# Peptides against a protein of PDB entry 3PBP: the designs that were tried, part 5

Target 1, 203 residues: chain A of PDB entry 3PBP
Amino acid sequence: LNEKDLNLILNKSLVMYESLDSTTDVIVKRNVIKQLQFVSKLHENWNSRFGKVDIQKEYRLAKVQGPFTINPFPGELYDYTATNIATILIDNGQNEIVCVSFDDGSLILLFKDLEMSMSWDVDNYVYNNSLVLIERVKLQREIKSLITLPEQLGKLYVISDNIIQQVNFMSWASTLSKCINESDLNPLAGLKFESKLEDIATI
Target 2, 203 residues: chain A of PDB entry 3PBP as posed
Amino acid sequence: LNEKDLNLILNKSLVMYESLDSTTDVIVKRNVIKQLQFVSKLHENWNSRFGKVDIQKEYRLAKVQGPFTINPFPGELYDYTATNIATILIDNGQNEIVCVSFDDGSLILLFKDLEMSMSWDVDNYVYNNSLVLIERVKLQREIKSLITLPEQLGKLYVISDNIIQQVNFMSWASTLSKSINESDLNPLAGLKFESKLEDIATI

## One batch from the design tools (peptide)

Design b1_p9_2_s3 (made by RFdiffusion4, then SolubleMPNN; from b1_p9_2, 4 letters changed)
Fold by OpenDDE base, seed 2:
Structure b1_p9_2_s3 (fold): chain B 203 residues (1-203), chain A 9 residues (1-9)
Amino acid sequence: as target 1 above (203 residues)
Amino acid sequence: MKSEVGKFL
């Protein structure tokens, strides 16, 4: 965590707070307020020289939000088990794609359309936990691991028993990034969400 | 914006 990342998290927490209204659920309000209080306190106590913050014990009790939902969930994957997860940056603005692998050899590429928060006061807090399905890639192989390289935007390396494959989704992710950053949906019209699969090495 | 993108997808 650096000062830039902290400022980004603060801004996100502020936007979430500003989205609260009279109709917002009390649990959601409490959780968003707690997150904003935490991040604000982090910002106040930030030691830029050492990249350190003293965190009060109460905030260390925060849990990860979950479970997540995938929309639409591919019906044929209901009987299969997720095996790996990875996040792949698509730009320098911290837009990312989530990838999940399944034991049928499928990859799903997912978009995080909603800002998620930590759970603060409520165990198993679930709010804005949906992921949008963009693409399903069928490899028909046992997927051992998913590897990402931070310097390689929109690329995922899939390791199976005998091969390393690259999934390259920058063909559509560059447009998606642009749409997000420019707040314009028009370039998504007619966009094909088809990733390129390439064999990199036999192992 | 991301929410609108998500609705579009």
Scores: peptide ipSAE 0.290, ipTM 0.885, DockQ to the pose 0.924
Fold by OpenDDE base, seed 1:
Structure b1_p9_2_s3 (fold): chain B 203 residues (1-203), chain A 9 residues (1-9)
Amino acid sequence: as target 1 above (203 residues)
Amino acid sequence: MKSEVGKFL
């Protein structure tokens, strides 16, 4: 965590707080307020010179986010188990695609359209946990691991028993990045969400 | 914007 990342988290936490109204669920309000309080205290106590922050014990009780939902969830995958997860950067602005593999050899490429907070005072807090399905890539292989390289935007390496394959989604991810950053949806019209699969090496 | 992108997808 650096000062830039902290400012980004603070801005996200402020936007979440400002989205609260009279119709917002009380549990959601409480959790978003706790998130903002934590991040604000973190920002106030940030030692930029040493990259250190003292975190009060009460905020160390925050729980990991989840469970997540996929919308729409592919009906064919209900009987299969998720095996690996990876996050792939698509630009230098921190836009990301989430990839999940399944034991049928499928990859799903997912978009995080909603901001999430940590779970604080509420057990099993679930809010804004949806991921949008963009694409399903059927490899028909046992997927052992997913690898990403920080210098390679919009690329995922899939390792199976006998092969390393590259999934390249820059054909659509460059347009998606542009739409997010420029606040213009027009370039998404008629865009095909078809990733390029290439064999890189045999093992 | 991300929310509107998510609705479009």
Scores: peptide ipSAE 0.292, ipTM 0.887, DockQ to the pose 0.935
Fold by OpenDDE base, seed 3:
Structure b1_p9_2_s3 (fold): chain B 203 residues (1-203), chain A 9 residues (1-9)
Amino acid sequence: as target 1 above (203 residues)
Amino acid sequence: MKSEVGKFL
């Protein structure tokens, strides 16, 4: 965590707070407010020289988020188990794709369209927990691991029994990144969400 | 904006 990351988290927490209205559930309001208060105090107490922050004891009680949903969930995957998860950056602005592998040899590429606050005082707090399905890639292999390289935007390495494969989704993720960053949806019209699969090495 | 993108997708 650096100062830039902290400023970005603060901005995200502000946007979540600004999205609250009179119709928002009281529990949601409370959690978003607690999130903003935590991040604001974190920002105020940031020691740039040491990369340290004093965290008040009240905020150490934050709970894990989840469960998550995938929309639409591919019906054929209901009978299969998720095996690996990875997060892949698509730009330098922290836009990311989530990838989940299944034991049928499928990869799903997912978009997090909603920001979510931590749970602070409610058990099993669930809000904005959806992920949007972008693409399903069928490898028809047992997927052992997923690897990402921070310097390689929009690339996922898939390790199976005897092969390393690269999934490259920059064909569409560059446009997606642009749409998010410029707040313009027009470039998404007619975009094909088709990733490139390439064999990199035999193991 | 991410929410609008997600609705488009």
Scores: peptide ipSAE 0.291, ipTM 0.886, DockQ to the pose 0.916
Fold by OpenDDE base, seed 5:
Structure b1_p9_2_s3 (fold): chain B 203 residues (1-203), chain A 9 residues (1-9)
Amino acid sequence: as target 1 above (203 residues)
Amino acid sequence: MKSEVGKFL
């Protein structure tokens, strides 16, 4: 954690706090407020030279987030098990695609459209836990691992039994990144979410 | 903006 990362988390926590209204669930309000209080106190006590902060005991009760949902969930995958997960950068900012593999040999490419808060008081806190389905890529192979390279935007390497394949989604991810960064949705109209699959090596 | 993108997808 550096000062830039802390400022980002603070800004996200502020935006999430500002999104609260009279219709927001009381448990959600409580968790968002506690997160903002924690991050604000973290920021106030931040020693940039040492990367250290004194954390009060009440904030040590933070719990893991989840479960997550996929929207729409592909009905064909209902009986299959997720096997691997990867996150792929699509720009030099912070826009990312989440990839999940399944034991049928499918990859799903997912977009995180909502900001998540930490769970504080409630076990299994569930809010803004949805991921948007962009594309399903059917490899029809047993997927052993997913590899990403930080210098290769919008590229995923899939390792199967005898082959390394590249999934390249920059054909649509460049437009998606532009739409997010410029706050303009017009370039998404008529965009095809079709990734390129290439064989890289036999193993 | 990300939420609007997610609604568009």
Scores: peptide ipSAE 0.291, ipTM 0.886, DockQ to the pose 0.956

Design b1_p9_2_s4 (made by RFdiffusion4, then SolubleMPNN; from b1_p9_2, 5 letters changed)
Fold by OpenDDE base, seed 1:
Structure b1_p9_2_s4 (fold): chain B 203 residues (1-203), chain A 9 residues (1-9)
Amino acid sequence: as target 1 above (203 residues)
Amino acid sequence: MKKKVGEFL
């Protein structure tokens, strides 16, 4: 976390707060307000020279975020269990894809279209927890691990028993990044969300 | 923009 990242989180927390109205659920209001209070206090106590922040003990009790939902959820995966999760950067602007693996050997590539606050008060805080399904990649292998390299945008390494495979989604993720950053959806029209799968090494 | 992208996908 640096000053730029802190300012980004503050701006996101302000936008969330400004989106609150009379119709917003009380639990959502409470969590968004606590999020803004935390981030504001974090910003006030930020020492840029030392990268240090004084965090009050009360805010260290933040709960785990989730559950998440996937929209649409692939019907074939209802009987299968999620095994691994990874986050892959697609640009230097912190746009990212979430990948989840399943025990059927499927990978799902997911987009986080909504911003979510931390859970500060309620167990199982559920607000803006939907992820958009972009692609399902069927490996038909037991997936042991998902590896990402910070210097390799839009690449995921999948480790199974005898092989390392690369999933490369820059064919569509470069366009997605551009659409987000330029605020233009036109380049998404007719875009194929098909990742490249390549064998990298045998184990 | 991200929300509109999610609505498109």
Scores: peptide ipSAE 0.338, ipTM 0.897, DockQ to the pose 0.903
Fold by OpenDDE base, seed 2:
Structure b1_p9_2_s4 (fold): chain B 203 residues (1-203), chain A 9 residues (1-9)
Amino acid sequence: as target 1 above (203 residues)
Amino acid sequence: MKKKVGEFL
């Protein structure tokens, strides 16, 4: 965390707070308010020289978020188990793709379209917990691990038993990033969500 | 914006 990241989280938490209305669920209101209070207190106590913040004990009791949903969920994966997860940056603005692997050798590339608050008071906090399915990549291999390199936007390395493969989705993720950042959806029309798969090394 | 992108996808 740096000051820029903290300001971004603060701004996100403010926007979430401002989105609350009379119809918003009480649990959602409480979680969004607690998140804003937490981030505000972090900002007030930020030591820029050391990148340190004293976190009050009450906020160290944050609970696990989830469950998450995938929309649409691939019906073919219903009986399969998720094995790995990775987050891949697509730009320098913190837009990201979530990748989940399954034991059938599939990768799903997911978009987080909704902003989630942390869970502060409730176990299994369920609000804005959907992820949008963009693409399914079938590797037909046992996926051991997913690796990302911070300097390599829109690239995922998949390690299986005998091979390292690169999934490169910058063909569509650059357009997606642009659409988000410029607030224009037009470039998504007719965009193909087809990632490039390439063998990098045999192991 | 992200919500509208998600609705488009």
Scores: peptide ipSAE 0.339, ipTM 0.897, DockQ to the pose 0.944
Fold by OpenDDE base, seed 4:
Structure b1_p9_2_s4 (fold): chain B 203 residues (1-203), chain A 9 residues (1-9)
Amino acid sequence: as target 1 above (203 residues)
Amino acid sequence: MKKKVGEFL
């Protein structure tokens, strides 16, 4: 975390707080308020010179967020188990793709369209937990690990038994990033969500 | 914006 990242988390937490209305569930309100309080205290206690923050004990009791949904879920993957997860940056901002691997050798590339707070009080906190399916990439290999390099935008490294492969989705993710950042959806029209596979090394 | 992108996809 740097000061820029902290400011961006604060701004996101503020936007989440401002999105609360009379119709918002009480549990959601409580979680978003606690999120904002946590991040605000984090920001106030930030020592940029040392990258240090004191986190009050009460906020160390954050719980795991509830189950996520994938929409649409690929019907072929119902019989398979998720094996790995990775998050891949697509720009120098905070736009990212979530990747999940399955034991059939599939990768799914997912978009997080909704912002979530941490779960503070409730186990299995479920709010804004949907992920949008963008692409399924079939590698037909046992996926041992997923590696991402923050300096390598829109690239995922897949380690299997004998090979490292690169999945490069910048062919569409650059357009997606642009659409988000410029608030224009028009460039998504007719965009092909087809990632490039490249063998990087034999192990 | 992200929500609208998710609705588009």
Scores: peptide ipSAE 0.341, ipTM 0.898, DockQ to the pose 0.938
Fold by OpenDDE base, seed 3:
Structure b1_p9_2_s4 (fold): chain B 203 residues (1-203), chain A 9 residues (1-9)
Amino acid sequence: as target 1 above (203 residues)
Amino acid sequence: MKKKVGEFL
């Protein structure tokens, strides 16, 4: 965590706070307010020289978030089990794709369209817990692991029994990143969400 | 913006 990252987290926490209205659930309001208070105190106590912050004991009691939903959920995956998860950066900012593998050899590429606060007071905190399905890639292999390289944007390495495959989604993720960063949806019109699969190595 | 992108997808 650096000062730039902390400023980005603060700005996100402010935007999330500003999204609260009279219709927002009281539990949601409380969690978003606590998150903003935490991040604000974190920013105030930031020692840029040492990259250190003192965190008050009450904020160390954050609880687990979830469950999550996938929309639309692929009906063919209903009877299958998720095996691995990875997060892949698509730019030098904070835009990322979530990938989940299943025991049928499918990969799903997911977008987090909604910001979610930490759970501070309530167990099983559920708010903005949806992920948008972008693409399903069918490998027809047992997926052992998912690997990402920080220097390789929009690339996922899939390890199966005898092969390493690269999934490259920069064909659409570059446009997605641009749309988010420029606040313009027009480049998404007619975009194909088709990733490239390539064999990299035999194991 | 991300919400509008998610609504488009």
Scores: peptide ipSAE 0.340, ipTM 0.898, DockQ to the pose 0.918

## One batch from the design tools (peptide)

Design b1_p10_1 (made by RFdiffusion4)
Fold by OpenDDE base, seed 5:
Structure b1_p10_1 (fold): chain B 203 residues (1-203), chain A 10 residues (1-10)
Amino acid sequence: as target 1 above (203 residues)
Amino acid sequence: SELGNYLKEL
């Protein structure tokens, strides 16, 4: 994710939060709040590391496409703070995986299910999860940065204090890409969503 | 989507 994408997700999450009222289902309300907290913390961490972005100006220009909810959100991560976000290409088309890191050293790999332009009609609040959890990778390290290389499909580089690690999810992402492109879910049957973790370099 | 629903059930 670039800063623009992060700002878009943040805006979406804010608008969703603002749409919450007393009639909102408790589960929906909880999920929206958690998403907003997650994205806000991610944004704060982004701004601290990559420079002060005047969030207020970008918020006005972003066409609010609907909030991204992560489902299922790992209950264990509710108490943790998102630290970094990255988008990883899985094919030469437009299919991408979103990765989010947390301060517990977890990575979550997410599928962009819907480019939901939520119609923010409060009366027709359809809670649609736009991000689907595929995999959680526990590194148990302080994640300093996430790096992606456009020429390296399905690869994420994780920089921690003393090590660069590669997360390679092409074992499942190639199949996922095929399923998306062909609109056929059959290849997912029996697929293990398990990434390969490799140490690349000690820092 | 159908794919998203499938992935949520995993």
Scores: peptide ipSAE 0.447, ipTM 0.916, DockQ to the pose 0.823
Fold by OpenDDE base, seed 2:
Structure b1_p10_1 (fold): chain B 203 residues (1-203), chain A 10 residues (1-10)
Amino acid sequence: as target 1 above (203 residues)
Amino acid sequence: SELGNYLKEL
């Protein structure tokens, strides 16, 4: 079992969980939840075994090109370390939100203001990717992993020691996507950038 | 961008 396989199993388990409704058999619900709990625990233990070094290597392999300037950067987070990063699609096009977690248990949701042009030139492009802060979500727990599912737009799954939580930002991301695609900012007027947090499973 | 500037002012 490699990390990719584990992520695939976790993703399948999350998709199965989201398919549960009021008509779903109680035994099926229980089995899906138990499977999700088990796979999540396995994922957490896997990440802990690979230690802080592999996250840094994945950060190296994900050529997150250049110093990211987050604007505005929350002053409180200057004393904290980023722990995880995820990219979440908000439409079927190319619009995405970047999420960064911190060791204080905060999530920040970020807009890519400048298209990361794939600078094919490795060396000199100090591409100051301006990331714009949209929302800060305080979870008050150690974040172990961030999971996104391509079929679930504007949803982020947060794995911590004892819980899986879903962050759903489609309440504002659907409007943001429209504004980007139409080049019209008017729909943002009065929009609340408040994500919905839901507890999915206790681990 | 214009959108980025708008979001920074929120």
Scores: peptide ipSAE 0.450, ipTM 0.920, DockQ to the pose 0.692
Fold by OpenDDE base, seed 3:
Structure b1_p10_1 (fold): chain B 203 residues (1-203), chain A 10 residues (1-10)
Amino acid sequence: as target 1 above (203 residues)
Amino acid sequence: SELGNYLKEL
């Protein structure tokens, strides 16, 4: 996520929290509170130039109590802490992939199945996995930061201690974008969700 | 969504 995206998510989470009243369903209240806690922690850790984002606990909590569940959540990642989050545009519209890094050196690439706006409608609050795991990329290194460039669709730059790597998922993201925009799943048939990893620079 | 369901089964 860039700062703007985090602020947008935070603002949405705050609006939802503020919408909670005495008539709000207990499950909805719990979900909204947990989501706000998650996003607030993400925001705090984003503002802290070097803070490990303990996204993992929040994702576990979200899986049990919140609308932002990752499905499937890799069992191996239950013991690891999320360190960074990024949003990568895959087209010139609104379609994006969410990337989360973990302290095991894994990246997960996630599809937003539900519009966040609909997840915020109390009346339409569906306790569902809003994030779908598309791919896990294992870098086996400490990930310091994730960088995205708006002009570079489907590309994520991963900064570690000694190297910048590019993760390029346009091999599948272009097809995914088409499927979203056309509401047609046929182009996904036989598609491999395998990103390309390239070393860009030594630090 | 249908797409989300498809992706979950991958």
Scores: peptide ipSAE 0.435, ipTM 0.913, DockQ to the pose 0.815
Fold by OpenDDE base, seed 4:
Structure b1_p10_1 (fold): chain B 203 residues (1-203), chain A 10 residues (1-10)
Amino acid sequence: as target 1 above (203 residues)
Amino acid sequence: SELGNYLKEL
């Protein structure tokens, strides 16, 4: 697999995601979201020069990992369709946040439960991959695209009709990263999971 | 995980 093949898989995965509608089976939606997350991560790892991308390990993970559940899922979003997905690195240790956009203009920021990270070990496959809701950001606009830059930790660029906005969640993601790496939850006490939204450019 | 459980309760 070269960069061109990866881009083709990414585009195909994005097209599959864009084909998701309100009538799409929940299992299919979850599988497509997974494929996008996986391919997005693959693409980021390829671009960031961070280590040997073992495509075989990654493809095994994409095939076998059963439906991602978002838990808790915001009840208000049951009537809306997911439109985009991105993965955002929060540290140099490969901890990441998953972002999903919806057609109501919402973003949800999701934590990959450590069971997911451990289930990536071929020997410890956990069928139940849960994404944990951390934050919902309401943009009140149609989201056309999500962009991440591998060198920009905890930053997501949101493209809408007339504006590019940056969502910066390093205010809490730095603490979350520390909690993961140190296996200590104490730093989460009193932490506010509130991202900063900034206008970057008009389109 | 413990962290996942904590975050689910927020």
Scores: peptide ipSAE 0.422, ipTM 0.907, DockQ to the pose 0.792

Design b1_p10_1_s1 (made by RFdiffusion4, then SolubleMPNN; from b1_p10_1, 4 letters changed)
Fold by OpenDDE base, seed 1:
Formats: C-alpha cells, structure tokens, sequence
Structure b1_p10_1_s1 (fold): chain B 203 residues (1-203), chain A 10 residues (1-10)
C-alpha cells in the first residue's frame, strides 16, 4: 500500500462506519467497526515503519488496541500492499477469522489470538494483538472488494474485475470453532488448512 | 494463547 491506497481503504472503512445506524445488523456493525479498527492500525503501523502520516485528529474513531502483528508474516508479502480487509464469523459464538487481501492477489486468513477489548481510553493501549496466519490463498487477480454475508458462516466473497469468487474455509473453521469453544486442541491435529475456492459469477 | 501457539507451530 502506498499512503494513498491506505487512505482510500481508511476512507472506505470510515464511510462504511458512518453508514451504520440503529437498524444495521449487530454483526454488520461489529464487522465494520473491526474493519475500521484494523485499517486504522495498519495505517498507524505503516506510518511508524514507513513515514509520518498526519492523520487529521478530527474523527473520534474508537481507538483500537493495536498494533496488530501478523505472525508469521509471509516473507513474500513484505513487498506487497494490503488492499482489503474483512472479518468472517465462523460460528454463532462470535468466533471470527480476519482476512486481508494484497495487491499480488493473495488472501491471508488470520486468527485473533487475543480477544480485542475495545479500549475507549487513549492511555490503555495494549500493543500485543497478534494475528496468527492460518492460510494464504493465492488468487493471482486484482481484488477489488471483500464481502461477507452474516447468514453465511466461514464464507468470503471476493470481487475481482470479471469474477465473484467464494472462499469457503468451513472445512477447517468448524474444527477451529469447536477447539475454541471446548478449549481442546486435539481436533486440530492433522487438520488441513485449505479453503475451497469457487467461481460464483462472471461480471 | 495456547491455541495461538499451536497454530504458530503448524
């Protein structure tokens, strides 16, 4: 991401946040808030590593506890730019996967190791929110947007120039959800973290 | 977490 692209994503996330009203689904609200939160952190981390971006202080953005560290960060993605983010529910218990797209056409699927408490207090930044890399999906396409449907657990829709694709990770996410909820890691032994990719429509 | 550590070990 150049600074301009990060600002574009931030602006999109802000517009989505501003579109939230009392009638908006709680899942959508939470997703948009988390997206805005992540993009803001990406922006802060980008600024800390690559230069000062004067974020105009004017938006009372709920300050998210960050920075997010992605571990392990794929070495191949170091030179590439994140383009989109989405949060996908994997169960009705609010377990979720974070997806980030890159300009190389990669998707990374990430596990939130720590529950993000919203810190409304500027002074209580917990800096150690690690995201764990679960899977990298290489689409080799320009990813325009990521869409999630609240009624469709473990599914991500990827919009490219000419194609809508579904990424379905319920093959492993159902087991992951069970492991989280039961506090038992045994079912993860030998689990293949491979999502199913399907073309849904040609645009 | 223990789960995060496990996933990092994969």
Amino acid sequence: as target 1 above (203 residues)
Amino acid sequence: SELGDFLLSL
Scores: peptide ipSAE 0.243, ipTM 0.838, DockQ to the pose 0.792
Fold by OpenDDE base, seed 5:
Structure b1_p10_1_s1 (fold): chain B 203 residues (1-203), chain A 10 residues (1-10)
Amino acid sequence: as target 1 above (203 residues)
Amino acid sequence: SELGDFLLSL
């Protein structure tokens, strides 16, 4: 964690706090406030020469986020198991696609629609956990690993038993990035969400 | 979000 990352997390936590209204669930409100308080305290202490942030016991009770939902979930994948996960940057900002592989050889490319908060003092806290399905790529092979390269935007390398394949989704992800950054959805009209598959190497 | 809603409509 560097100062830039901390500022980003603080800004996200502030935006989440500002989104709270009278209709917001009390548990959600409590969790968002607690996250903001924690991050703010980290930020205040960041310039302290001693790097010792006194974290109150209540903030040490943070738990793993989840469960997550995928919408729409492909009906064919209900009988299959997720095997790998990767996050792929689509621009030099913070916009990213989540990829999940399944044991049927499918890849699903997912959009994080809403900013997620950490789970703190509530067991099984679930909020903003929806992932939007953009594309399903059917490789029909056993996927051993997913590899991403930070310098290669919108590219995923899929390793199977006998081949390394590149999935390149910049054909649509460049437009998606633009739409996010400019807050204009018009360029998405008529866009095809079809990735390019290329064989890179035979193993 | 509006974007998420749009993507869900595909």
Scores: peptide ipSAE 0.248, ipTM 0.848, DockQ to the pose 0.950
Fold by OpenDDE base, seed 2:
Structure b1_p10_1_s1 (fold): chain B 203 residues (1-203), chain A 10 residues (1-10)
Amino acid sequence: as target 1 above (203 residues)
Amino acid sequence: SELGDFLLSL
């Protein structure tokens, strides 16, 4: 975490706060406000020289995000277990795809539909936890690991028993990134969500 | 979101 990353999180938290209205659920309001307060205090106490901040004890009670929902969930995957998860950047901003692997050798590529907040309550807070299925890639291999390289946008490396494969989804992710950043969905019309699979190395 | 709804419609 650096100052730039902190500013980005602050801006996100502000946007979330500004989206609150009279119709927003009280629990949602409380969590968004707590998140904004946390990030604001974190920003105030940021030591740029050491990359350190003093976090007040109150905010150490934050819970892990989740559980998440996947929509639509592929019916054939109900009997299978998720094995790995990775997050892949699709632009130089903050747009990302979530990838989950399953023990049937499937990869699912997921879009985070809504901005997710941290859970700041002692109770399980679930809000904006929907992931949208974009693509399913069937590798028909035991997936041991998922690797991403920050300098390689829209690329996922899949390690199986005897091979490293690259999944490249920039063919559609570049358009998706543009749609998000410009708030224009028109470029998605007729877009094919088909990733390229390439064998990189035998191991 | 509108984008999510669009993607869900595919």
Scores: peptide ipSAE 0.244, ipTM 0.844, DockQ to the pose 0.949
Fold by OpenDDE base, seed 4:
Structure b1_p10_1_s1 (fold): chain B 203 residues (1-203), chain A 10 residues (1-10)
Amino acid sequence: as target 1 above (203 residues)
Amino acid sequence: SELGDFLLSL
């Protein structure tokens, strides 16, 4: 975390807070408020000189996010196990694609539909957990790891036993980024969600 | 979201 990253997280938390209204569920309100309070305290206690943040004990008790839903989930993948997960930046802002690999050699590329928050309650808090399936890429190989490089937008490196492959989805992700940033869906009409696969190196 | 709903419709 750097100061810029912290500011981005704070801004996201503020946007989530500002989205709350009289119709928002009380549990949701509580969690979003706690999220904002947490991030605000992080920001207040940020020491840029030392890269240190003091977190109060109460906020260290936050639970792991999830469960998440993938929609639509490919029916054939119900028989397979997820093996790796990665997030890939698609712009110089903060828009990301989530990738999950499976033991059948499939990659699914997912859109984070809504902004997510930490779970702060003792009970299972589930809110804004929808992931939208954009593309399935079938590699038909054992995927050992997924690697992303922050400076390489819309690129995922897939490591298998004998090869490194690049999945490049900027053919559609550039348009998606534009649509998100401009709040205009028109450019998505007729867009093909087809990534390019390239062999980078043999291992 | 509207974007998510659109993507789900494809």
Scores: peptide ipSAE 0.250, ipTM 0.848, DockQ to the pose 0.953

